# Peptides against a protein of PDB entry 4Z63, part 15

Target 1, 334 residues: chain A of PDB entry 4Z63
Amino acid sequence: LCLGMNDLTGNIPEDLFHLKRLNLLGIQENRLSGSLSREIRNLSSLVRLDVSWNLFSGEIPDVFDELPQLKFFLGQTNGFIGGIPKSLANSPSLNLLNLRNNSLSGRLMLNCTAMIALNSLDLGTNRFNGRLPENLPDCKRLKNVNLARNTFHGQVPESFKNFESLSYFSLSNSSLANISSALGILQHCKNLTTLVLTLNFHGEALPDDSSLHFEKLKVLVVANCRLTGSMPRWLSSSNELQLLDLSWNRLTGAIPSWIGDFKALFYLDLSNNSFTGEIPKSLTKLESLTSRNISVNEPSPDFPFFMKRNESARALQYNQIFGFPPTIELGHNN

## One batch from the design tools (peptide; aimed at target 1 D245 E311 F324)

Design b1_p12_4_s4 (made by RFdiffusion4, then SolubleMPNN; from b1_p12_4, 5 letters changed)
Fold by OpenDDE base, seed 4:
Structure b1_p12_4_s4 (fold): chain B 334 residues (1-334), chain A 12 residues (1-12)
Amino acid sequence: as target 1 above (334 residues)
Amino acid sequence: SSTSSWVSSEEV
């Protein structure tokens, strides 16, 4: 049953919960309000629940132990409060959890040893506090993780060295500290292709450690951190780099010539830094900008990107990396 | 107009 993208108001009719054979309930993009009924537990055949883009409030009901086939729960853009219910945090069937843009709070706790099927987690823009959960690497299929815009004080856990499934990771604007430790840990994530760390590490030094290596890194975004240092030499070994944003830092020195050796680099933003010297001639030879053959069919993060052009302007949303226009931005360097 | 952009994963 799909009733999404309407102007439906009120709550879900109770009689809907009598549909024991229902595999898919989509009621997204409506004006549904009140609490999400505990009677969803009666939908024992449910595989997909989409309640996203509504006006739901209260706590998410702790009934997911009665939904043994649930693979997809989408609840983004609601007014949910409290924590992740225990039964949801222990769901062995769940593949995707999206609760982005809610008011969820407390410590983030997931029983990753139970969540054997979880491959995508989006909890961006919530009110989670405390530390990043050290046991996330125990979610052995977890590929996509958005934890951005929460208050995860401290550092990236050392346990994330073992996060082999991790491919797409965003921690933007989460009050993280110690970029040297974070990069030193995350380099061990051999499947990591997308790393977004914007608005963290305030005023720290970007490490220039030649021992750092991100073999499969395609997207690196570390913008607006006021980072000091220079263009990191370790980045030159990330031969698959497609998008680099280091804008709004305090990086100094020359833009190195090796930046033009990235065959797939189509988006480069180094603006609002303190780079000096000449623009490398190698940038004029970027194959991705000279040839239109960007493979649009590459795997991308499940979480959206946002480009903010002005502090006062609404950010533009990009659902795909290749939605970014081919860009070289070197402006506002002194 | 200093169009200074940055990328993030969340709307700031």
Scores: peptide ipSAE 0.397, ipTM 0.868, DockQ to the pose 0.823
OpenDDE base, seeds 1, 2, 3, 5: peptide ipSAE 0.404, 0.391, 0.392, 0.376; ipTM 0.871, 0.866, 0.868, 0.861; seed 1 fails the geometry check

Design b1_p12_5 (made by RFdiffusion4; failed a check: a repeat of another design)
Pose (drawn by RFdiffusion4):
Structure b1_p12_5 (pose): chain A 334 residues (1-334), chain P 12 residues (1-12)
Amino acid sequence: as target 1 above (334 residues)
Amino acid sequence: SSHWITTDEPDS
C-alpha cells in the first residue's frame, strides 16, 4: 500500500490496522498527524514501514516484538518524542532505522547483541543525551552511523576500537570531547572511509601524534572546531584521501609539501585558519586536478553533506561526494 | 572567501 507524496490529513484510520498481510506501507510525505497507534502491532507482516515527512508526534509505540519481519523503519522528519522503544532496540530484523530530525531525547540505548541485522542507523537532529553508547560496536553489521546534531557529551568510548563494520561515521555538532582520544580510538576501525567531526572538540589542539594511521580514509571533515596546532603529518599516510576539510580552525604554521601528494584528492578546504608561509608548489601537481588518468570509486555514505559559506548563509546540499566541485580553497589565511 | 562542511540538516 503506497500513499506517499499526497496531501492527506488526519491520523491513520484504525481500519488500516486490520491488514495483517501488508508487508509495505508507505505513507511518507503527507500531512498526517497524531500519534502512531499502538494498534500497529497488529500488522505482523510488515517489512518496510515508511512514515517519513509527516506531522506525527507522541512516543513511538513500543510494539516492535509484534513486527518480527520489520527490516526498514523510516520515521525521519516528524515530531516523535521519547527515546528508542525497548522493542525496537531489541529487534533482530531491522536493517535500517532512520529517525532523524525528530524531537527524540534521553539516553540512546540499543541492545546490539539483539540487533543482528542492523547495518544503518540515522539519529541525526535529535536530543539524545548522555555519553555515546559504549555497546554500539556490538552491532556487528552496523556500517553506517549518523549521530550528528545531538546533545551527547564526553569522549568517544574506548570500545569503538572494535567497530569493525563501521564505514561512514558522522558525528558533527554533537559536543564531543578529547579529539586526541577520538582520533586514537577511531584509527583502529579499519573499514572507516568517511568521517565527519565538524563542530566538536571546541578549542582543542589537533593531535600531531604521528603514530595515528587511517589507512582507508577517503573523506575527512573536521571543521569549525577552532582547533589549534599545525597541519598533522599523520594524515599524509592516508593515500585514498579524496576530500579534506580542516576549515574554520585556529591552525597555524606553513602548509606542508605532502598535501600535494594525495593522488585522489579533488577537494580541499583549509580556509579561515592562521596558515602562513608561501603556497606549497606541490599543489600544482595534484593528480586528480591535472590529468584524467587517476580514477577512484566515490565513497557512498547514507547521509548528505552540507556546505556553508559563512555563519549566516543558507546551506548547500550534496547527496554524493562527487557532487562537490573540484576545489582548492585557501582563503582567509596569512 | 571561505566555507565549511557539515552533516547537520538545516532548519526550514

Design b1_p12_5_s1 (made by RFdiffusion4, then SolubleMPNN; from b1_p12_5, 5 letters changed)
Fold by OpenDDE base, seed 2:
Structure b1_p12_5_s1 (fold): chain B 334 residues (1-334), chain A 12 residues (1-12)
Amino acid sequence: as target 1 above (334 residues)
Amino acid sequence: SSSWVTTDIPAP
């Protein structure tokens, strides 16, 4: 049953929960309000539940033990409060959980040993507090993780060295500390292609340790951290780099010539730093900017990117990395 | 640029 993209108001009719053979319920992009009914438990054949972009409130009901086939739960952009219910945090069937842009709170706890099918997690823009859950690497299929805009004080857990499934990771604006430790840990994530760390590590030094290596890194975003230091030499070994944003930091020294050696680099923002010297001539030879053949068919994160302007609450949304225009921004340096 | 890339949605 697909009723998305309407002007539906009020609650879900209780009689809808008598549809025991229903595999898909999509009611997204409406004005549905009130609590999400506990009677969802009666939808025992449910594979996909999409309640996103509504006015739902209250706690998410603890009924997911009665939904053994549920693979997709989309609840982004609602008013949900409380925690992740225990049955959801233990779901062995769930592949994708998207609860971004809610009012969920408390400590983030997932039973990753039970969540054997979880591959995508979006909990961005919530009110979770405490530390990052150390057991996330126990979610052996977890590839896409957005935890941005929560209050995860402290460091990236050491256990994330074993996060082999991790490919796309965002921790933007999550009150993280110790960038040196974070990068030292995350370099062990052999499948990591996208790393977004914007608005963390305030005033720390960007490490220039030649022992750091991100083999498959395509997207690195560490903007608006007030980071000190220089362009990190370890980044020169990330030959697959497509997008680099280090804007709005306090980085100094020269822009190195190796920045022009990235064959796939089509978006570079080093603006609003303290870089000095000449613009490397190698930047004029970036193959990605001279050739139109950007492979549009590469896997991307499930979470959207935003280009946020300093002076406005308006952000441009980009659902794919390749939606970014080819860009070289070197403005507002010394 | 007066902008940066992020994944945080502007607060409502």
Scores: peptide ipSAE 0.459, ipTM 0.886, DockQ to the pose 0.783
OpenDDE base, seeds 1, 3, 4, 5: peptide ipSAE 0.456, 0.445, 0.448, 0.432; ipTM 0.888, 0.883, 0.886, 0.877

Design b1_p12_5_s2 (made by RFdiffusion4, then SolubleMPNN; from b1_p12_5, 6 letters changed)
Fold by OpenDDE base, seed 4:
Structure b1_p12_5_s2 (fold): chain B 334 residues (1-334), chain A 12 residues (1-12)
Amino acid sequence: as target 1 above (334 residues)
Amino acid sequence: SSSWVTTVIPEP
């Protein structure tokens, strides 16, 4: 049953929960309000539940043990409060959990040993506090992780060196500290292609450790961290780099010539730093900017990107990396 | 540019 993208108001009629054969319930992008009924437990055949972009409030009901076939739960952009229900945090069927842009709080705890099918987790823009869950790498299929805009004080857990399934990771604006440790750990994530660390590590030094290596890194975003240092030499080995944003830091020194050697680099933002010297001539030879066919439908994160131009402006949403316009931004270096 | 990339939804 798909009722998304309407002007539906009120709560879900209780009689809807008598549809025991229902596999898909999509009621997203409405004005539905109130609590999500516990009677959702009666939808025992449910595979996909999309309640996103509504006005739901209260706690998410702890009924997911009665939904053995549920693979997709989308609840982003609601007013949900409380924690992740225990039954949801232990769901063996769940592939995707999206609860971005809610008011969920407390310590983030998932039973990753039970969540054997979880491949996508979006909990960005919530009120989770404490530390990053050390057991996330135990979610052996977890590929996409957005934990941006939570209050995960501290450092990236050492256990994340074993996060082999991790491909897309955002920790933007999560009060993280110790970028050197974070990069030192995350370099061990062999499948990591997208790393977003914007608005963390405030005033720290960007490590220039030549031992750091991100072989498959395509997207690196470490903007607005007030980072000191220079362009890191270790980044030159990330031959697949497509998007680099180091804007709004305090980086100094020259822009190195190797920045133009990235064959796939189509978006470069080094603006609002303190870089000096000449613009590398190699930037004029970026193959991605000279060739018309950047239309590679490559796998992208499940979470959207946002480009903020001004603090007050609505950020432009980009659902795909290649949605970004080809850009070289070197402005406001002083 | 005064722009930076993030994954944080701007608060309405």
Scores: peptide ipSAE 0.339, ipTM 0.849, DockQ to the pose 0.850
OpenDDE base, seeds 1, 2, 3, 5: peptide ipSAE 0.047, 0.387, 0.347, 0.042; ipTM 0.717, 0.879, 0.848, 0.752; seeds 1, 2, 3, 5 fail the geometry check

Design b1_p12_5_s3 (made by RFdiffusion4, then SolubleMPNN; from b1_p12_5, 5 letters changed)
Fold by OpenDDE base, seed 2:
Structure b1_p12_5_s3 (fold): chain B 334 residues (1-334), chain A 12 residues (1-12)
Amino acid sequence: as target 1 above (334 residues)
Amino acid sequence: SSSWVTTDTPEP
C-alpha cells in the first residue's frame, strides 16, 4: 500500500493494521500525526515501512520482534522521541534504518551481533549523546553510516580499525575531538570511500603524517573545523579522490602541485583558509574538468549531502556526489 | 565560497 506524497492528515486508521499480508506500507510525505501505533505489530509480512516526512511524535513502538521480514524502516523527518526500541536495535532482518532528523535521545545502543543484515544506518540530526558506540564494527554488513549532528563527545573508538564493511561515514557536527586519532583509526577501513568530518575537531592541527593512507578515498570533507597546518602530504596517495572540501579552516602554506594530479577530482574547495603562494599550474590539467565523461554510474552514498551557506539557513541538497557542479574554489585565501 | 559541504539536515 503506497499512499505517499499526498496531503493526508491525522492518524493511520486502525483497520489498516489488519492487513496481515501487507509487504509494503508507504505513507511518506504527508501530514500524518500522533504516535506510531503499536498495532504495526500485526503487519507480520511487512518488508518495507516508510513513514518519513510526516508529523509523527512519541516513542517508536517496541514491536519489531513481531516483524521478522522487515528490511527497510524509513522514519526520517518526524518528531520521534526516546531511544531506538530494543526490538529494533536487535532486528536480524533490518537492512536499512533511516531515522534522520528526529528528536531521538539518550545513548545510541545497537546490538550489532544481532543486526546481521544492517547495511545502511542514518541517525543523523538527532539528540543522541554520550560516546560513539564501540560495537558498530560488529555490524558486519554495515556500509553506510550517518551519525551527523548528534552530541557524540570524545574520540572515534579504536574498535573502528576493524570496521571493514564501512564505505560511507559521516560524523559531521558531532562534537568529535582528536582528528589525528580519528584519521589514524579510519585509515584501517579499507573500503572507506566517503568521509565527512565537517564541524568537528575545532582548532586542532590537521595531521601531516606520511604514514596515513586512504587507498579508496573518493570524498573527503573536513570543512569548518578551524584546523591548522598545511595540505596533508598523505592525501596525495588517495589517487581516486573526486571531491575535496577543506574550506573554512586555518590551513597555511602553499597549495601543492600534486593536487592537480588527481584524475577524478572534479570538486575542490579550499576557500576561506590562509593558503599562500601561487595557484599550481597542474590544476589547469585536471582531466575531470576538461573531459565531459564523468562516469555517472558509480555507487553513491545512501545519504544526501548539503551545501550549507554561512549566512543562510538554506542549504542545497545533493543526493549524489556527481550532482555537485565541477568546482575549483580557492577564494578568500591570503 | 560562503558555503561548505555537510550531511547536517538543514533547519526548516
Scores: peptide ipSAE 0.518, ipTM 0.919, DockQ to the pose 0.808
OpenDDE base, seeds 1, 3, 4, 5: peptide ipSAE 0.499, 0.478, 0.505, 0.476; ipTM 0.913, 0.905, 0.916, 0.908

Design b1_p12_5_s4 (made by RFdiffusion4, then SolubleMPNN; from b1_p12_5, 5 letters changed)
Fold by OpenDDE base, seed 1:
Structure b1_p12_5_s4 (fold): chain B 334 residues (1-334), chain A 12 residues (1-12)
Amino acid sequence: as target 1 above (334 residues)
Amino acid sequence: SSSWVTTDIPEP
């Protein structure tokens, strides 16, 4: 049943939960309100539940043990409060959980040992607090993780060295500290292609340790951290780099010539730093900017990106990395 | 640029 993208209001009729053979319930992008009924438990054949972009409130019902076939739960952009229900946090069937932009709170706890199918987790823009869950690497299929805009004080857990499944990771604006430790840990994530760390590590030094290596890194975003230091030499070994944003930091020194050696680099923002010297001539030879054949069909994160303007509350949303226009931004440097 | 990339913007 797909009723998304309407102006439906009120609660879900309880009789809808009598549809025991229903595999897909999509009621997203409406004005549905109230609590999400516990009677969802009656939808025992449910594979996909999309309640996103509504006005739901209250706690998410703890009924996911009665939904043994549920693979997709999309609840982003609602008013949900409380934690992740125990049955949801233990779901062996769940592939994707998206609860971005809610009011979920408390400590984030998932039973990753039980969540054997979880491949995508979006809990960005919630009110989770405490530390990052150390057991996330136990989610052996978890590739996509957005935990942005929560209050995860402290450092990236050492256990994330073992996060072999991790491909796309966002921790933007999550009160993280110790960028040197974070990068030192995350370099061990052999499948990591996208790393977004914007609005963390405030005033720290960007490490220039030649021992750091991110072999498969395609997207690095570490904007608006007030980071000190220079362009990190270790980044030159990330030969697959496509998007680099280090804007709104306090980085100094020259822009190195190796920045133009990235064959796939199509988006570069180094603006609002303290870089000096000449623009590297190698930037004029970026193959990605001269060739129209950018492979648009590459896997991208499941979470959206935003281009946030400093002077505006408005942000431009980009659902895919390749949605970014080819860009070289070097403005507002010395 | 007067902008930066992030993932933390609240959706409407």
Scores: peptide ipSAE 0.497, ipTM 0.917, DockQ to the pose 0.774
OpenDDE base, seeds 2, 3, 4, 5: peptide ipSAE 0.483, 0.452, 0.483, 0.436; ipTM 0.897, 0.891, 0.914, 0.887

Design b1_p12_6 (made by RFdiffusion4)
Pose (drawn by RFdiffusion4):
Structure b1_p12_6 (pose): chain A 334 residues (1-334), chain P 12 residues (1-12)
Amino acid sequence: as target 1 above (334 residues)
Amino acid sequence: VIDSAASWIYTE
């Protein structure tokens, strides 16, 4: 049953909950509102539930043991409150959970021993607080994690050294501390390709510690953290690097020669720092900016990227990394 | 693109 992208109002008629054989309900992008009824436990054949872009509120009903076939739950852009219900946090069948841009709050609690099919999680633009849940690496299939724009505090848990499935990790604007510990831990996640740390670690020093090694790293964004120190040389060993954004920090010293050695780099933003010295000549022999014989695969995280020119400008949206224009942005330095 | 301004990237 597909009703998406209309102008429908009111709540879901209780009539709908008699459909025991329904395996797909798309009601997304309407004006629907009210609470999402507990009677939804009666729809035991559901595989894909798309409630996104409506006006729903109240707690997400804790009925998800009654929906053992649920694989996709899409609730993004609603007014849902409370945390993740225990039944949803215990669902062994969920592949994907998108609750981004909701009014959700409290500690974030998932039973990752129980969630053996979870491979993508998007909780962005919510009010989840407390520490990042230490058990997240226990979701052995979780590849994509977007926790951006939340109310967490403290450090990245030590157990994140074991997050073997982690590919795309977006932590922007989440009040994270100790970038030194965050980078030392996260370098052990061997599948990490895209990492977004923007608006965390405010005023901290960027670790220069050269034992740090991110081998498969493709996209590194750590911006507007007002970080101090120099261009970190440990980054030169990430040969796959495609997009680097260190902008709006307090970084100083010269821009080193090795920045021109990234063969897949098509976008770099070092703008709004305290960089001095001349421009390194090696930026003239960047391979992805010269010939057509460099070819690589674009990273594929499940989350869009946003770009701001200044603090008051409306943002630009890029759903894919290769949507960024090939760019050298050195402005507002010394 | 050679740009002399300043900008930054983030996710939500």

Design b1_p12_6_s1 (made by RFdiffusion4, then SolubleMPNN; from b1_p12_6, 8 letters changed)
Fold by OpenDDE base, seed 2:
Structure b1_p12_6_s1 (fold): chain B 334 residues (1-334), chain A 12 residues (1-12)
Amino acid sequence: as target 1 above (334 residues)
Amino acid sequence: PFLTGSSWVTTE
């Protein structure tokens, strides 16, 4: 049953929960309000539940043990409060959980040993606090993780060295500290292609450690951290780099010539730093900026990117990396 | 500009 993208108001009619054979319930992009009924437990055949972009409030009901076929739960952009229900945090069937842009709070706890099918997790823009969950790497299929805009004070857990499934990771604006430790840990994530760390590590030094290596890194965003230091030499070994944003930092020194050696680099933002010297001539040789054949079919993260013109500006949403125009931004370097 | 993750206000 698909009722999305309407102006429906009020609660879900109780009779809807008598549909025991229902595989898909999509009621997204409406004005539905109140609590999400516990009676969703009666939808025992449910595979996909989309309640996103509504006005739901209260706690998410703890009934997911009665939904053994549920693979997709989309609840982004609601008013949900409380934590992740125990039955949801232990769901063996769940592939994708999206609860972005809610008011969920407390410590983030997932039973990753039970969540054997979880491959995508979006909990961005919530009120989770405490530390990053150390057991997240135990979610053996977890590829896409957005935890941005929470209050995960502290460091990236050492256990994330073993996060082999991790491909797309966003931790932007989550009050993280110790960028050296974070990069030192995350370099062990051999499948990591996208890393977003914007608005963390305030005033720290960007490490220039030649021992750091991100073999498969395609997207690196570490903007607006007030980072000191220079362009890190270790980044020159990330030959697949497509997008680099180090803007709004306090980076100094020259822009190195190796920045032009990235064959796939089509988006470069080094603006609002303190870089000096000449613009490398090698930047004029970037094939990705001259060739029209950008492969549109590359895997992208499930979470969107947001472009802000400044700290107070309204963010523009980009659902795909290839939605960005070819860009070289070197402005506002003094 | 700068890129970031999730926002409170999404604009298409």
Scores: peptide ipSAE 0.332, ipTM 0.801, DockQ to the pose 0.106
OpenDDE base, seeds 1, 3, 4, 5: peptide ipSAE 0.285, 0.293, 0.322, 0.142; ipTM 0.750, 0.757, 0.825, 0.718; seed 1 fails the geometry check

Design b1_p12_6_s2 (made by RFdiffusion4, then SolubleMPNN; from b1_p12_6, 7 letters changed)
Fold by OpenDDE base, seed 1:
Structure b1_p12_6_s2 (fold): chain B 334 residues (1-334), chain A 12 residues (1-12)
Amino acid sequence: as target 1 above (334 residues)
Amino acid sequence: MFSSGSSWVTTE
């Protein structure tokens, strides 16, 4: 049953929960309000639940143990409060959980040893606090993780060295500290292709340790951190780099010539730094900007990207990396 | 749309 993208109001009719053979319930992009009924437990055949972009409030009901086939739960952009229900945090069937842009709070706790199918997690823009859950690497299929705009004070856990499934990771604006430790840990994530760390590590030095290596890194975003230092030499070994945003930092020195050697680099933002010297001539030879035949059909994070100037302003949303226009931004430097 | 060099990328 797909009723998304309407102007439906009120609560879900209780009789809807009598549809025991229902595999897909999509009621997204409406004005549905109130609590999400616990009677959803009666939808025992449910594979996909999309309640996103509504006005739901209250706690998410703890009934996911009665939904043994549920693979997809999309609840982004609602007013949900409380934590992740225990049954949801222990779901062995769940592949994708999207609860971005809610009011969920407390410590983030997932039983990753039970969540054997979880491959995508979007909990961005919530009120989770405490530390990053050390056991996330135990989610052995977890590929996409957005935890942006929560209050995960402290450092990236050492256990994330073992996060072999991790491919797309965002921790933007999560009050993280110690960028050197974070990068030192995350370099061990052999499948990591996208790393977004915007609005963290305030005023720290961007490490220039030549021992750091991100072999498969395609997207690196470390914007608006007030980072000091220079363009990191270790980044030159990330030969697959497609998007680099280091804007709104305090980086100094020259833009190195190797920045133009990235064959796939199509988006570069180094704006609002303190870079000096000349623009590298190698940037004029970026193959990605000269050739139209670049395959745009590459895997992308499940979570959206936003281009923002401030937290309160309406941002431009990009659902795919290749949705970004080919860009070289070097403005507002010395 | 923000002016050139006035924005940054995030996921929030």
Scores: peptide ipSAE 0.469, ipTM 0.823, DockQ to the pose 0.500
OpenDDE base, seeds 2, 3, 4, 5: peptide ipSAE 0.456, 0.460, 0.440, 0.425; ipTM 0.820, 0.819, 0.817, 0.816

Design b1_p12_6_s3 (made by RFdiffusion4, then SolubleMPNN; from b1_p12_6, 7 letters changed)
Fold by OpenDDE base, seed 2:
Structure b1_p12_6_s3 (fold): chain B 334 residues (1-334), chain A 12 residues (1-12)
Amino acid sequence: as target 1 above (334 residues)
Amino acid sequence: MISTGSSWVTTE
């Protein structure tokens, strides 16, 4: 049953929950309000539930133990409060959980040992507090993780060295500390291709440790952290780099010539730093900017990106990395 | 500046 993209108001009719053979319920992009009924437990055949972009409120009902076939739960952009229900946090069937842009709070707790099928987690823009859950690497299929805009104070857990499934990771604006530790840990994530750390590590030094290596890194965004230091030498070994944003930091020194050696680099933002010297001539030879053949068919993160031209500007949403225009931004340096 | 945390965005 697909009723998305309408102007439906009020609650879900209770009789809808008598549809025991229903595999898909899509009611996204409406004006549905009130609590999500506990009677959703009666939808025992449900595989996909999409209630996103509504006005739902209250706690998410703890009925997911009665939904043994549920693979997709989309609840982004609602008014849900409380925590993740215990039955949802223990769901062995769930592949994707998207609860971005809600009012969920407390400590983030997932039973990753039970959540054997979880591959995508988007909990960005909530009110979770405390530390990052150390057991996330126990979610053995977890590839896509967005935890941006929560209050996860402290450091990246040491256990994330074992996060082999991790490919796309966003922690933007989550009050993280110790960038040296974070990068030192995350370099062990052999499948990590996208790393977004914007608005963390306030005033720290960007490490220039030559022992750091990110083999498969394609997207690195560490903007607006007020980071000190220079362009990190370890980044030169990330030969697959496509997008680099280090804007709005306090980085100094020269822009190194190796920045032009990245064959796939199509987006570079080093603006609003304190770089000095000449613009490397190698930047004029970037193959990705001279040839139109950027492969559009590469896997992308499930979470959206947001670009702001300045701190006061309206954010533009990009659903794919390749949606960004080819860019070299070096403005507002010394 | 790119980030992954916004509540309200206009999609171009």
Scores: peptide ipSAE 0.398, ipTM 0.784, DockQ to the pose 0.086
OpenDDE base, seeds 1, 3, 4, 5: peptide ipSAE 0.291, 0.152, 0.082, 0.093; ipTM 0.719, 0.718, 0.690, 0.700; seeds 3, 5 fail the geometry check

